# Ledger of designs, part 51: peptides against a protein of PDB entry 4U39

Target 1, 302 residues: chain A of PDB entry 4U39
Amino acid sequence: SIKVIGVGGGGNNAVNRMIENEVQGVEYIAVNTDAQALNLSKAEVKMQIGAKLTRGLGAGANPEVGKKAAEESKEQIEEALKGADMVFVTAGMGGGTGTGAAPVIAQIAKDLGALTVGVVTRPFTFEGRKRQLQAAGGISAMKEAVDTLIVIPNDRILEIVDKNTPMLEAFREADNVLRQGVQGISDLIATPGLINLDFADVKTIMSNKGSALMGIGIATGENRAAEAAKKAISSPLLEAAIDGAQGVLMNITGGTNLSLYEVQEAADIVASASDQDVNMIFGSVINENLKDEIVVTVIATG

## One batch from the design tools (peptide; made by RFdiffusion4, then SolubleMPNN)

Design b1_p12_7_s3 (from b1_p12_7, 7 letters changed)
Fold by OpenDDE base, seed 3:
Structure b1_p12_7_s3 (fold): chain B 302 residues (1-302), chain A 12 residues (1-12)
Amino acid sequence: as target 1 above (302 residues)
Amino acid sequence: GKIVSRIQVGKE
């Protein structure tokens, strides 16, 4: 089974966005120290952590409280994650609960033998230096606790959105990018396709790889597949080029008119931008809601 | 690059 665990406010918002977008074949778990915020989760499984420590009042933006809350609730977390083949841990770093609890939860998942993937955000620079420093500590702890860690630099989202984009919409876009990171991988495994991936292939690419880079490209028109692929490999979300990556996961999502030629063209572009010895896995997903759009998600590991 | 797998996933 695949489990997605949203940790703290940002993680829970991402999980809500996944549920709203009908990400299939995954079980959703919402974790928070704030009981009121947790009640707003759409996840079937809602777990309040650190009930004794926090009394449901949240972590007060303190990562040490988030950490201790997860440690207090270790057995409950273990029970909720037991039997998962893969666990996605999603969080907004820089806060109390997400920053502190996500590494603990990730380690629990890894210790249970699940392929553990972190999908987390760095805070925007406007959230202040304290959040950036807390996020850096949380990301470092996540890196040790996961098989693969995808870090979304929120400041790069500001490069892809309109300059007039309200702050609230920038956070919604961060939640959407987290969704795309999880869905881009989960759809490769969980969604029955004409060609099913062996979960072993995903494990080979993602196990003990440390930091991963994610790029997203969206395009329309006659060359939409090529354009989407080119945008993905040059995405502002990439902190570096994907050249030299040992593994690449590619998802191409299109409408019902997505052709095999378009899938091949996009895959060839991504492969050409990758190392010659790269292990590339790609999947194609049909989403009737995309109409004429193609979305390419690239995750580079190693 | 070694293409390992092609998945065509239909969302029902």
Scores: peptide ipSAE 0.022, ipTM 0.553, DockQ to the pose 0.368
Fold by OpenDDE base, seed 1:
Structure b1_p12_7_s3 (fold): chain B 302 residues (1-302), chain A 12 residues (1-12)
Amino acid sequence: as target 1 above (302 residues)
Amino acid sequence: GKIVSRIQVGKE
């Protein structure tokens, strides 16, 4: 089974966005120290952590409180993760609960033998230096606790949205990018394709790889596949080029008119931008909500 | 969404 755990406010907003977009083949768990915020989760499983420590009042933007809250609730987390083959841990770094609890939850998943993938955001620079410093500590702790860590630099989202985008919409876009990272991988596993990828192939690419980079490209029109692939490999979300990556996961999502030629064209572009010896896995997905759009998601590991 | 194809580009 595949489990997605949203940790704290940002992680739970991302999980809500995943549920709203009908990401299939995954179980959702919402984790928070704030009981009122947790009640707003759309997840089937809602877990309050650190009830004794916090009394449901949240972590007060302190990562040490988030950490201790997860440690207090270790047995409950273990039971919720039991039997998972893969665990996604999603959080907005820089806060109290997400920053402190996500590494603890990730370590619990890894200790249970699940393929553990972190998908987290760095805070925007406008959220202040304190959040950036807390996020850096949380990301460092996540890197040690996961098999693969995807870090989304929120400041790079400002390069892919309109400059006049309201702050609230920029946070919604961060939630959407988190969704795309999880869905880009989960779709490769959860839905049987024409060519069945085994979970062992994904595990080979993602196990003990450390930091990963994610690129997203969206395009429409006659050359939409090539344009989407080129945008993905040159995405502002990529902190480096993918040419040195040992592993690549690619998802190509289109409407009902997605052609085999478009899938091949996109795959060839991503392969050509990667190392010659790269282990590349790609999947094609039909999303009926995509009319004329193609979305290419690239995750580079190693 | 429905997965149409999964292809591993293995080392030939």
Scores: peptide ipSAE 0.021, ipTM 0.491, DockQ to the pose 0.125
Fold by OpenDDE base, seed 4:
Structure b1_p12_7_s3 (fold): chain B 302 residues (1-302), chain A 12 residues (1-12)
Amino acid sequence: as target 1 above (302 residues)
Amino acid sequence: GKIVSRIQVGKE
């Protein structure tokens, strides 16, 4: 089974976005120290952590409170994660609950033997230096606790949205990028496509790989596969080129008209941009809602 | 048939 855990406000917003977009084949768990915020979750499983410590009033933007809250609720977290083959831990780094609790939850998942993937955001620079420093500590702790950590640099989202985009919409886009990161991997396992990957192949690419970068490309028209692949490898979300990556996971999602030729063309472009010795795996997914769109997601590990 | 296309770049 695949479990997606949203931790704190940002993680829970991302989980809500995943549910709203009908990401299939995953179990959703919402975790928070704020009981009122947790009640707004659409997740099937809702877990309040640190009930004694916080009394449901949240972590007060303190990562140490988030950490202690997860430690208090360790047994409940273990029970909720039991039997998962794969666990996605999603959070906004820089806050109290997400920053502190996500590494603890990730370690619990890893100790249970699940393939543990962190998909987290680095805060926008406008959220202030305190959040950036807290996020750096949380990201460091996540790297030790996960098999693979995808870090989304929120400031790079500002390069792909209109400059006049309201702050609230920039946060919604961050939630959407978190969704795309989880869905780009989960669909390869849970959703039959033209090319299916075994969970063992995903595990080989993602197990004990540390930090990963994610690129996304979307295109339409006759050259949509090539354009989507080129956009993915040049994505502003990539903090570095993929040419130094030891492993690449590629998802090619299209409508019912997605051809094997388009899949191969996109894969060849990503492979050509990667190291010659890269371990690349790719899968294809059919999503009837995309019609003429192709979405290419590239995850570079190592 | 599950086409697992493993593009092994580099082993000829």
Scores: peptide ipSAE 0.013, ipTM 0.470, DockQ to the pose 0.083; fails the geometry check
Fold by OpenDDE base, seed 2:
Structure b1_p12_7_s3 (fold): chain B 302 residues (1-302), chain A 12 residues (1-12)
Amino acid sequence: as target 1 above (302 residues)
Amino acid sequence: GKIVSRIQVGKE
């Protein structure tokens, strides 16, 4: 089974976005120290952590409170994650709960023998230096606790949105990018496509790989596959080029008109931008809602 | 949606 655990406000917003976009084949778990925020989750499983420590009032933007809250609730987290083959831990780093609890939850998942993937955001620079410093500490702790850690630099989202984009829309886009990171992997396993991957293939690419980069490309028209692939490998979300990556996971999602030729064309572009010795796996997914749109997600590991 | 497990947020 695949479990997605949203940790704190940002992680739970991302989980809500995943549920709203009907991401299939995964179980959703919402974790928070704030009981009121947790009530807004659409997840089937809702877990308050650190009830004694926080009394449901949240972590007060303190990562140490988030950490201790997860430690207090370890047995509950273990029971919720039990029997998962794969666990996605999603969080907005820089806050209290997400930053502190996500590494603890990830370690619990890993200790249970699940393939543990972190999908987290760095805060925007405008959220201030304190959040950036807290996020850096949380990301460092996540690296030790996960098999693969996808870090989304929120500031790079500002390069792909209009300059006039309201702050709330920038956060919604961050939630959407978190969704795309989880869905880009989970769909390869859980959603039938033109090309299906098994869990063993994904496990080979993602086990004990440390940091990963994610690129996303979207296009329409006659050259949509090539354009989407080119956008993915040149995505502002990539903090580095994928040419040095030891592993690449590619998802090509299109409507019912997605052709095998388009899948191959996109795969060839990503492969050509990767190391010659890269272990590349790719899958294709059909999403009827995309109509004429193609979405390419590239995750580079190693 | 099937609420599978409500971990009761203990109102004490």
Scores: peptide ipSAE 0.005, ipTM 0.372, DockQ to the pose 0.014

Design b1_p12_7_s4 (from b1_p12_7, 4 letters changed)
Fold by OpenDDE base, seed 1:
Structure b1_p12_7_s4 (fold): chain B 302 residues (1-302), chain A 12 residues (1-12)
Amino acid sequence: as target 1 above (302 residues)
Amino acid sequence: GKLVSRIEVGSE
């Protein structure tokens, strides 16, 4: 089974966005120290952590409180993760609960033998230096606790959105990119396409790889596959070129009109941008909601 | 290398 755990406010917002977009084949777990915020989760499983420590009042933007809250609730987390083959841990780094609890939850998942993938954000620079420093500590702890860590730099979202984009929409887009990161992987396993991957394929690329980069490209029209692939490998969210990656996982998602030729064209573009010795695995997914759109997701590991 | 990428594909 695949489990997605949203940790703290940002992680729970991402999980809500995943549920709203009908990401299939995954179980959703919302984790928070704030009981009121947790009640707003759309997840079927809601877990309050650190009830004794926090009394449900949240972590007060302190990562050490988030850490201790997860440690207090270790047995409950273990029970909720039991039998998972894969665990996604999603959080907005820089806060109290997400920054402190996500590494603890990830370590629990890894110790249970699940393929453990972190999908986390760095705070925007405008959220202040304190949040950036807290996020850096949380990301370092996550890197030790996961098989693969996808880090999304929120400041790079500002390069893609209009300069007049309201702050609320920038956060919403951050939640959407977290969704795309989880869905881009989970759909390869859970959703049939023209080229199907199994869990073993994904595990080969993601097991014990450490930090990863994620590229996403969306396009429509006659050259949509090539354009989507080019957008994915040149994405502003790729802090480095994919040519240095040891492994590449590629998802090519389209509507019912997705052709095998388009899948091959997209795969060839990503392969040409990668090292010759790269272990590249690609799958295709059919999503009826995309109609004429193609979405290419590239995850570079190593 | 630290590969960190988040892609927003804006619907033009």
Scores: peptide ipSAE 0.007, ipTM 0.369, DockQ to the pose 0.048; fails the geometry check
Fold by OpenDDE base, seed 4:
Structure b1_p12_7_s4 (fold): chain B 302 residues (1-302), chain A 12 residues (1-12)
Amino acid sequence: as target 1 above (302 residues)
Amino acid sequence: GKLVSRIEVGSE
């Protein structure tokens, strides 16, 4: 089974976005120290952590409180994660609960033998230096606790949205990018396409790889596959070029009109931008809602 | 209504 755990406010918003977008084949768990915020989760499983420590009042933007809250609730987290083959831990880093609890939850998942993937955001620069420093500490702790850590630099989202985008919409876009990171992987396992991957393929690419970068490209029209692939490999979300990556996971998602030729064309573009010795796997997914749209997701590991 | 399973921390 695949489980997605949203940790803290940002993680729970991302999980809500996943549910709203009908991401299939995953179980959703919402974790928070704030009981009121947790009540707003759409997840089937809701877990309040650190009830004794916080009394449901949240972590006060303190990562140490988030950490201790997860430690207090370790047995409950273990029971909720039991039997998962894969666990996604999603959080907005820089806050109290997400930053502190996500590494603890990830370690619990890893210790249970699940393929543990972190999908986290760095805070926007406008959230202030304190959040950036807290996020850096949380990201460092996540790297040790996961098999693969996808880090989304929120400031790069500002390069893909309109300059007049309200702050609230920038956060919604961060939640959407978190969704895309989870869905881009989970769909390869859970959703049939023209080229299916199994869990073993994904596990081979993602096990003990450490940091990963994600690129996303979306296009329509006659050259949509090539355009989507080019956008993915040049995505602002990639803090570095995909050259030098040891592994590449590629998802090519399209509507019912997605052709094998388009899949191959997109894969060839990504392969050509990657090192010759890269371990690349690619899958295709059919999403009837995309119609003429192709979405290419690239995850570069190593 | 979807049964939200709340894992309540058992008050011992």
Scores: peptide ipSAE 0.006, ipTM 0.360, DockQ to the pose 0.013
Fold by OpenDDE base, seed 3:
Structure b1_p12_7_s4 (fold): chain B 302 residues (1-302), chain A 12 residues (1-12)
Amino acid sequence: as target 1 above (302 residues)
Amino acid sequence: GKLVSRIEVGSE
């Protein structure tokens, strides 16, 4: 089974966005130290951590409180994650609960033998230096606790949105990018397409790979496959070019009119931009909601 | 499907 665990405010917002977008074949778990925020989760499983420590009042933006809260609730986390083949741990780094608890939860998942993938954000620069420093510590701890850590730099989201985008919409876009990172991988396993991957294929690319980068491209029209692929490999979310990656996981998602030619065209573009010795695995997914759109997601590992 | 026990966040 695939489990997605949202940790803290940002992680829970991302999980809500996944549920709203009908991401299939995954079980959702919401984790928080704030009981009021947790009640707003759409997840089937809601877990308050650190009830004794925090009394449901949250972590006060302190990662050490988030860490201790997860440690207090270790047995409950173990029970919730038990029997998962794959666990996505999603969080917004820089806060108290997400930053502190996500590494603990990830380690629990890994110790249970699940393929453990972190999908996390770095805070925007405007959230301040304290958030950035806390995020750096949380990301470091996540790297040790996961098989693969996808880090989304929120400042790069500002390059793909309108300059007049309100701050609240920038956070919603960060939640959407977290959704895209999880869905881009989970759909390859859980959702039928023209080219299906199994869990073993994904595990080969993501097991013990450390840091990863994600690129996303969306396009419509006659050249939509090529345009989406080009946008994915040149995505601002890629802090480095994919030519240095040891592994590439590619998802080509389209509507019912997605052709094998379009899938191959997109795959060839990504392969041509990658190292010759790259281990590239690609799958296709059919999403009837995309109609004329193609979405290319690239996960670069190594 | 194992009923994952709804940990009722106790309304205290």
Scores: peptide ipSAE 0.006, ipTM 0.358, DockQ to the pose 0.015
Fold by OpenDDE base, seed 2:
Structure b1_p12_7_s4 (fold): chain B 302 residues (1-302), chain A 12 residues (1-12)
Amino acid sequence: as target 1 above (302 residues)
Amino acid sequence: GKLVSRIEVGSE
């Protein structure tokens, strides 16, 4: 089974976005120290952590409170994660609960023998230096606790949105990018396409790889596959070029009109931008909600 | 006592 755990406010917003986009074949778990925020989750499983420590009032933007809250609730986290083959831990780094609890939850998942993937955001620079410093500590702790850690630099989202985009919409886009990171992997396993991958394929690319980067490209029209692939490999979300990656996981998602030629064209572009010795795997997914759009997601590991 | 309130949100 695949489990997605949203940790804290940002993680739970991302999980809500996944549910709203009907991401299939995954179990959703919402984790928070704030009981009121947790009630707004659409997840089937809602877990309040650190009930004794926080009394449901949240972590007060303190990562140490988030950490201790997860430690207090370890047995319940273990019970919720039991039997998972894969666990996604999603969080916005820089806050209290997400930053502190996500590494603890990830370690619990890993200790249970699940393939543990972190999908986390760095805070926007405008959120202030304190959040950036807290996020750096949380990311470092996540890196040790996961098999693969996808880090989304929120400041790079500002390069893909309109300059007039309200701050609230920038956060919604961050939630959407977190969704795309999880869905880009989970769909390869859970959703049939033209080219299917199994869990073993994904595990080979993601097991004990440490940090990963994600690129996303979306395009329409006659050259949509090539354009989407080019956008993915040149994505502002990629803090480095993919040519240094040891592994590449690619998802090519299209509507019912997605052709095998388009899949191959996109794959060839990503392969050409990668190292010759890279272990690249790719899958295709059919999403009937996509009209003329192709979405290419690239995850570079190592 | 297992203090984690598993709120089973029943699928409506």
Scores: peptide ipSAE 0.006, ipTM 0.388, DockQ to the pose 0.017; fails the geometry check

Design b1_p12_8_s1 (from b1_p12_8, 5 letters changed)
Fold by OpenDDE base, seed 1:
Structure b1_p12_8_s1 (fold): chain B 302 residues (1-302), chain A 12 residues (1-12)
Amino acid sequence: as target 1 above (302 residues)
Amino acid sequence: GKVVRRIEVGIE
């Protein structure tokens, strides 16, 4: 089974966005120290952590409180994660609960033998230096606790949205990018394809790989597959080029008119931009809502 | 229901 755990406010907003977009084949768990915020979650499983420590009033933007809250609730987290083959831990780093609890939850998942993938955001620079410093500490702790860590730099989202985008919409786009990271991988496992990817292949690419880079490309028109692939490998979300990546996961999502030729063209572009000896897994997904759009998601490891 | 039809193409 695949489980997605949203940790704290940002992680739970991302989980809500995943549920609203009907990401299939995953179980959703919302974790928070704030009981009022947790009640707003759309997840089937809602877990309040650190009830004794925080009394449901949240972590006060302190990562040490978030950490201790997860440690207090370890047995409940273990029971909720039991039997998962894969666990996604999603959080907005820089806050109290997400920054402190996400590494603890990730370690619990890994200790249970699940393939543990972190999908987290760095705060925007405008959220202030304190949040950036807290996020850096939380990301460091996540790297030790996961098999693969995808870090989304929120400041790079400002390069893919309109300059006049309201701050609230920039946060919604961060939630959407977190969704795309989780869905890009989960669709490669949970959706029966023409070629079944063994969970073993995904595990080979993602196990003990440390930091991963994520690129997203969207295009329409006659060359949409090639354009989407080129946008993905040159995505502002990539902190570096993928040319040295030893492992690549690629998802190609299109409408009902997605052709095998378009899938192959996109795959060839991504493979050609990767290491010569890259272990590449790709999947294609039909989403009737995309109509004429193609979305390429690339996750580069190693 | 969104019928997500997956076409998996493994490139070995």
Scores: peptide ipSAE 0.026, ipTM 0.567, DockQ to the pose 0.110; fails the geometry check
Fold by OpenDDE base, seed 3:
Structure b1_p12_8_s1 (fold): chain B 302 residues (1-302), chain A 12 residues (1-12)
Amino acid sequence: as target 1 above (302 residues)
Amino acid sequence: GKVVRRIEVGIE
């Protein structure tokens, strides 16, 4: 089974966005120290952590409280994660609960033998230096606790959105990018394809790889597949080029008119931008809500 | 050599 755990406010917002987009074949768990915020989760499983420590009043933007809250609730987290083959841990780093609890939850998942993938955001610069410093510590702890860590630099979202985009919409886009990171991987495994992926192949690409880079490209028109692939490999979300990546996961999502030629063209572009000996897995997804759009998600590991 | 595996993941 695949489990997605949203940790703290940002993680729970991402999980809500995943549920709203009907991400298939995954079980959703919402984790928070704030009981009121947790009640707003759409997840079937809602777990309040650190009930004794926090009394449901949240972590007060203190990562040490988030950490201790997860430690207090370790047995409950273990029970909720038991039997998962794969665990996604999603969080907004820089806060109290997400920053402190996400590494603890990730370590619990990894210790249970699940393929553990972190999908986390760095805070925007406007959230302040304190959040950025807290996020750096949490990301370091996540890197040790996961098999693969995808870090989304929120400031790079400001390069892909309109300059007039309200701050609230920038956070919604961060939640959407978290969704795309989880879905881009989960769809390769959980969605019954014409060609089933062996979960062993995903494990080969993602197990003990450390940091991963994620790029997203969207395009329309006659060359939409090539354009989407080129945008994905040059995405502002990439902190570096995918050149030299030992593993690549590619998801191409299109409407009912997505052709085999378009899938192959996109795959060839991504493969050509990757290491000569890259292990690349690619999947194609048909989303009827996509009209003429193609979305390419690239996750580079190694 | 590059191992490229195509997975046609189902119709949502």
Scores: peptide ipSAE 0.026, ipTM 0.630, DockQ to the pose 0.377; fails the geometry check
Fold by OpenDDE base, seed 4:
Formats: sequence, structure tokens, C-alpha cells
Structure b1_p12_8_s1 (fold): chain B 302 residues (1-302), chain A 12 residues (1-12)
Amino acid sequence: as target 1 above (302 residues)
Amino acid sequence: GKVVRRIEVGIE
């Protein structure tokens, strides 16, 4: 089974976005120290952590409170994650609950033997230096606790949205990018395909790989596959080029008119931009809602 | 050579 655990406000907003976009084949768990915020979650499983410590009033933007809250609730977290083959831990780094609790939750998942993938955001620069410093500590702790850590640099989202985009919409786009990171991997595993992914192949690419980069490309028209692939490998979300990546996961999602040629063309572009000895796994997904759009998601590891 | 594995996922 695949479990997605949203930790704190940003993680829970991302989980809500995943549910709203009908991401299939995953179980959703919402975790928070704020009981009122947790009640707004759309997840089937809602877990208040640190009830004794915080009394449901949240972590006060203190990562140490978030950490202690997860430690207090360890047994409940273990029970909720038990039997998962894969666990996605999603959070906004820089806050109290997400920054402090996500590494603890990730370690619990890893200790249970699940393939543990972190999908987290760095705060926007406008959230201030304190959040950036807290996020750096949380990201460091996540790297030790996960098999693969995807870090989304929120400031790079500002390069792909309109300059006049309100702050609230920039956060919604961060939630959407978190969704795309989880969905891009989960669809490869959870959706029955003509060629099923062996979970062992995903595990080989993602197990103990440390930091991963994510790129996304979207295009339409006659060259949509090539354009989407080129946009993915040059995505502003990539903090570096993928040319040194030893492992690549690629998801190609299109409408019912997605051709085998388009899938191969996109795969060849991504492979050509990757290491010479890259181990690349790619999946094709049909989403009727995309019509003429192709979405290429690239996750580069190693 | 690059190890490329193709997986086709159908949405039911």
C-alpha cells in the first residue's frame, strides 16, 4: 500500500489538493498539532499529534515543539503507517509542525521498512530569514530520515507564475507542485498499466538516494511531447541540471490521444539530458482531463 | 548503455 502523510499546515494543504485532484491508489493521512486546522483536512485519517504538549493549539512556529509532538505520538504514527510499502511525507519546511514532525514521521516510516519519500517545500524568501533557517534544519533532518528527499524551492515557483500572483496563489501553486511530485511517482505504481512497474524497480531507484530534483513540463500541439520533456529537464524547479543523475523517474501523462511515439520521444529527450549510465524508469499515464496537454514529470536521483 | 524501462499505466 501507498500512504501519503501531510504534516502541518503546508503538508495538509498539499494533501487536500491531492484529494481534490482525485489522486488514486493512495491512502491519505493528515497530521497536525493544530486541532482546528486538522478538522479542515479532507483526509480520511486525521491524527492530532502532541495533544498533551500543545493542547491542540499548534506548535507556535517552533520546530522543537513539532518534533516533540511527533515523539509524543510515536505509537499512533506507527499504527497509522503499519503495512505501508511506500510512504510519502509531505510538508512545508520552515514552520513548527511540518519542520519538526516530518523528520520524525519519516524515520518511523523508514524503521517500519517502507520506502520513504519526502516531498517538501523550502519557504519563499518573503516568509523571512527565520523560516529559511528553520527549513534548512528540517531539510537536513529529513535527508537522514528518508530514502529520497524531493525539495521544492518555492522561490522558483515565482518564475513560472505571473509576477502579479497574490501570495495566497503562490502558496496554492506550492501545494500543486507538491501534488505533482507525489502523483508523478504514485501513478507509476498505483495505476494498473499495460506494463506494470515492479515496485522493486522504484525501490532500486529511490532507496537510499538522498536528495532528488523534480522538473515539470507541460505542452500542447504537434510537438507537445518534445516540448514538455524539454521544459521538464529545464524546469525552474530544478536547482541543477540532471546530467549527473544516475537514476531518473519519468512520468508522461497525456490524454487518450497520447501515442507511443510521443512517449518514446519524451523518454529519449530526458535520457539524453541524463547521465550516460542513467537508470531511467518511465511510465505513461492516460488522463482524459488533459485532452491535448502532455505533462512530463522528471525526478532525478543520485 | 542507458537502462530505459518503459511502463505504460492505464487509467481505469
Scores: peptide ipSAE 0.024, ipTM 0.625, DockQ to the pose 0.346
Fold by OpenDDE base, seed 2:
Structure b1_p12_8_s1 (fold): chain B 302 residues (1-302), chain A 12 residues (1-12)
Amino acid sequence: as target 1 above (302 residues)
Amino acid sequence: GKVVRRIEVGIE
């Protein structure tokens, strides 16, 4: 089974966005120290952590409180994760709960033998230096606790959105990018397709790989596949080029008119931008809502 | 239901 755990406010917003977009074949778990925020989760499983420590009032933007809250609730987290083959841990880094609890939850998942993938955001620079420093500590702890860690630099979202985009919409876009990171991988496993990926192949690419880069490209028109692929490999979300990546996970999502030629064209572009000996896994997904749009998601590991 | 057709293309 695949489990997605949203940790703290940002992680739970991302999980809500995944549920709203009907991401299939995954179980959703919402984790928070704030009981009021947790009640707003759409997840089937809702877990309040650190109830004794925080009394449901949240972590007060302190990562040490988030950490201790997860440690207090270790047995409950273990029970909720039991029998998962794969666990996604999603969080907004820089806060109290997400930054502190996500590494603890990830370690619990890994200790249970699940393939553990972190999908986390760095805070925007405008959120201030304290959040950036807290996020750096949380990301460091996540690297030790996960098999693969996807880090989304929120400041790079500002390069994709209009400069006049309201701050609230920039956070919604961060939730969408978190969704795309989880969905890009989960659709490769959970969605029955013409070709079923073995979970073993995903495990080979993601197991003990450390940091991963994610790129997203969207295009329309006659060359939409090539354009989407080129945008994905040159995405502002990529902190580096994918040319040295030992493993690549690619998801190509299009409408009912998505052709095999378009899938191949996009795959060839991404492969050509990767290492010569790259282990590439790619899947295509038909989403009737995209009509003429193609979305290419690239996750580079190694 | 979303007919998710997965086309896996193995690059041999």
Scores: peptide ipSAE 0.025, ipTM 0.459, DockQ to the pose 0.115; fails the geometry check

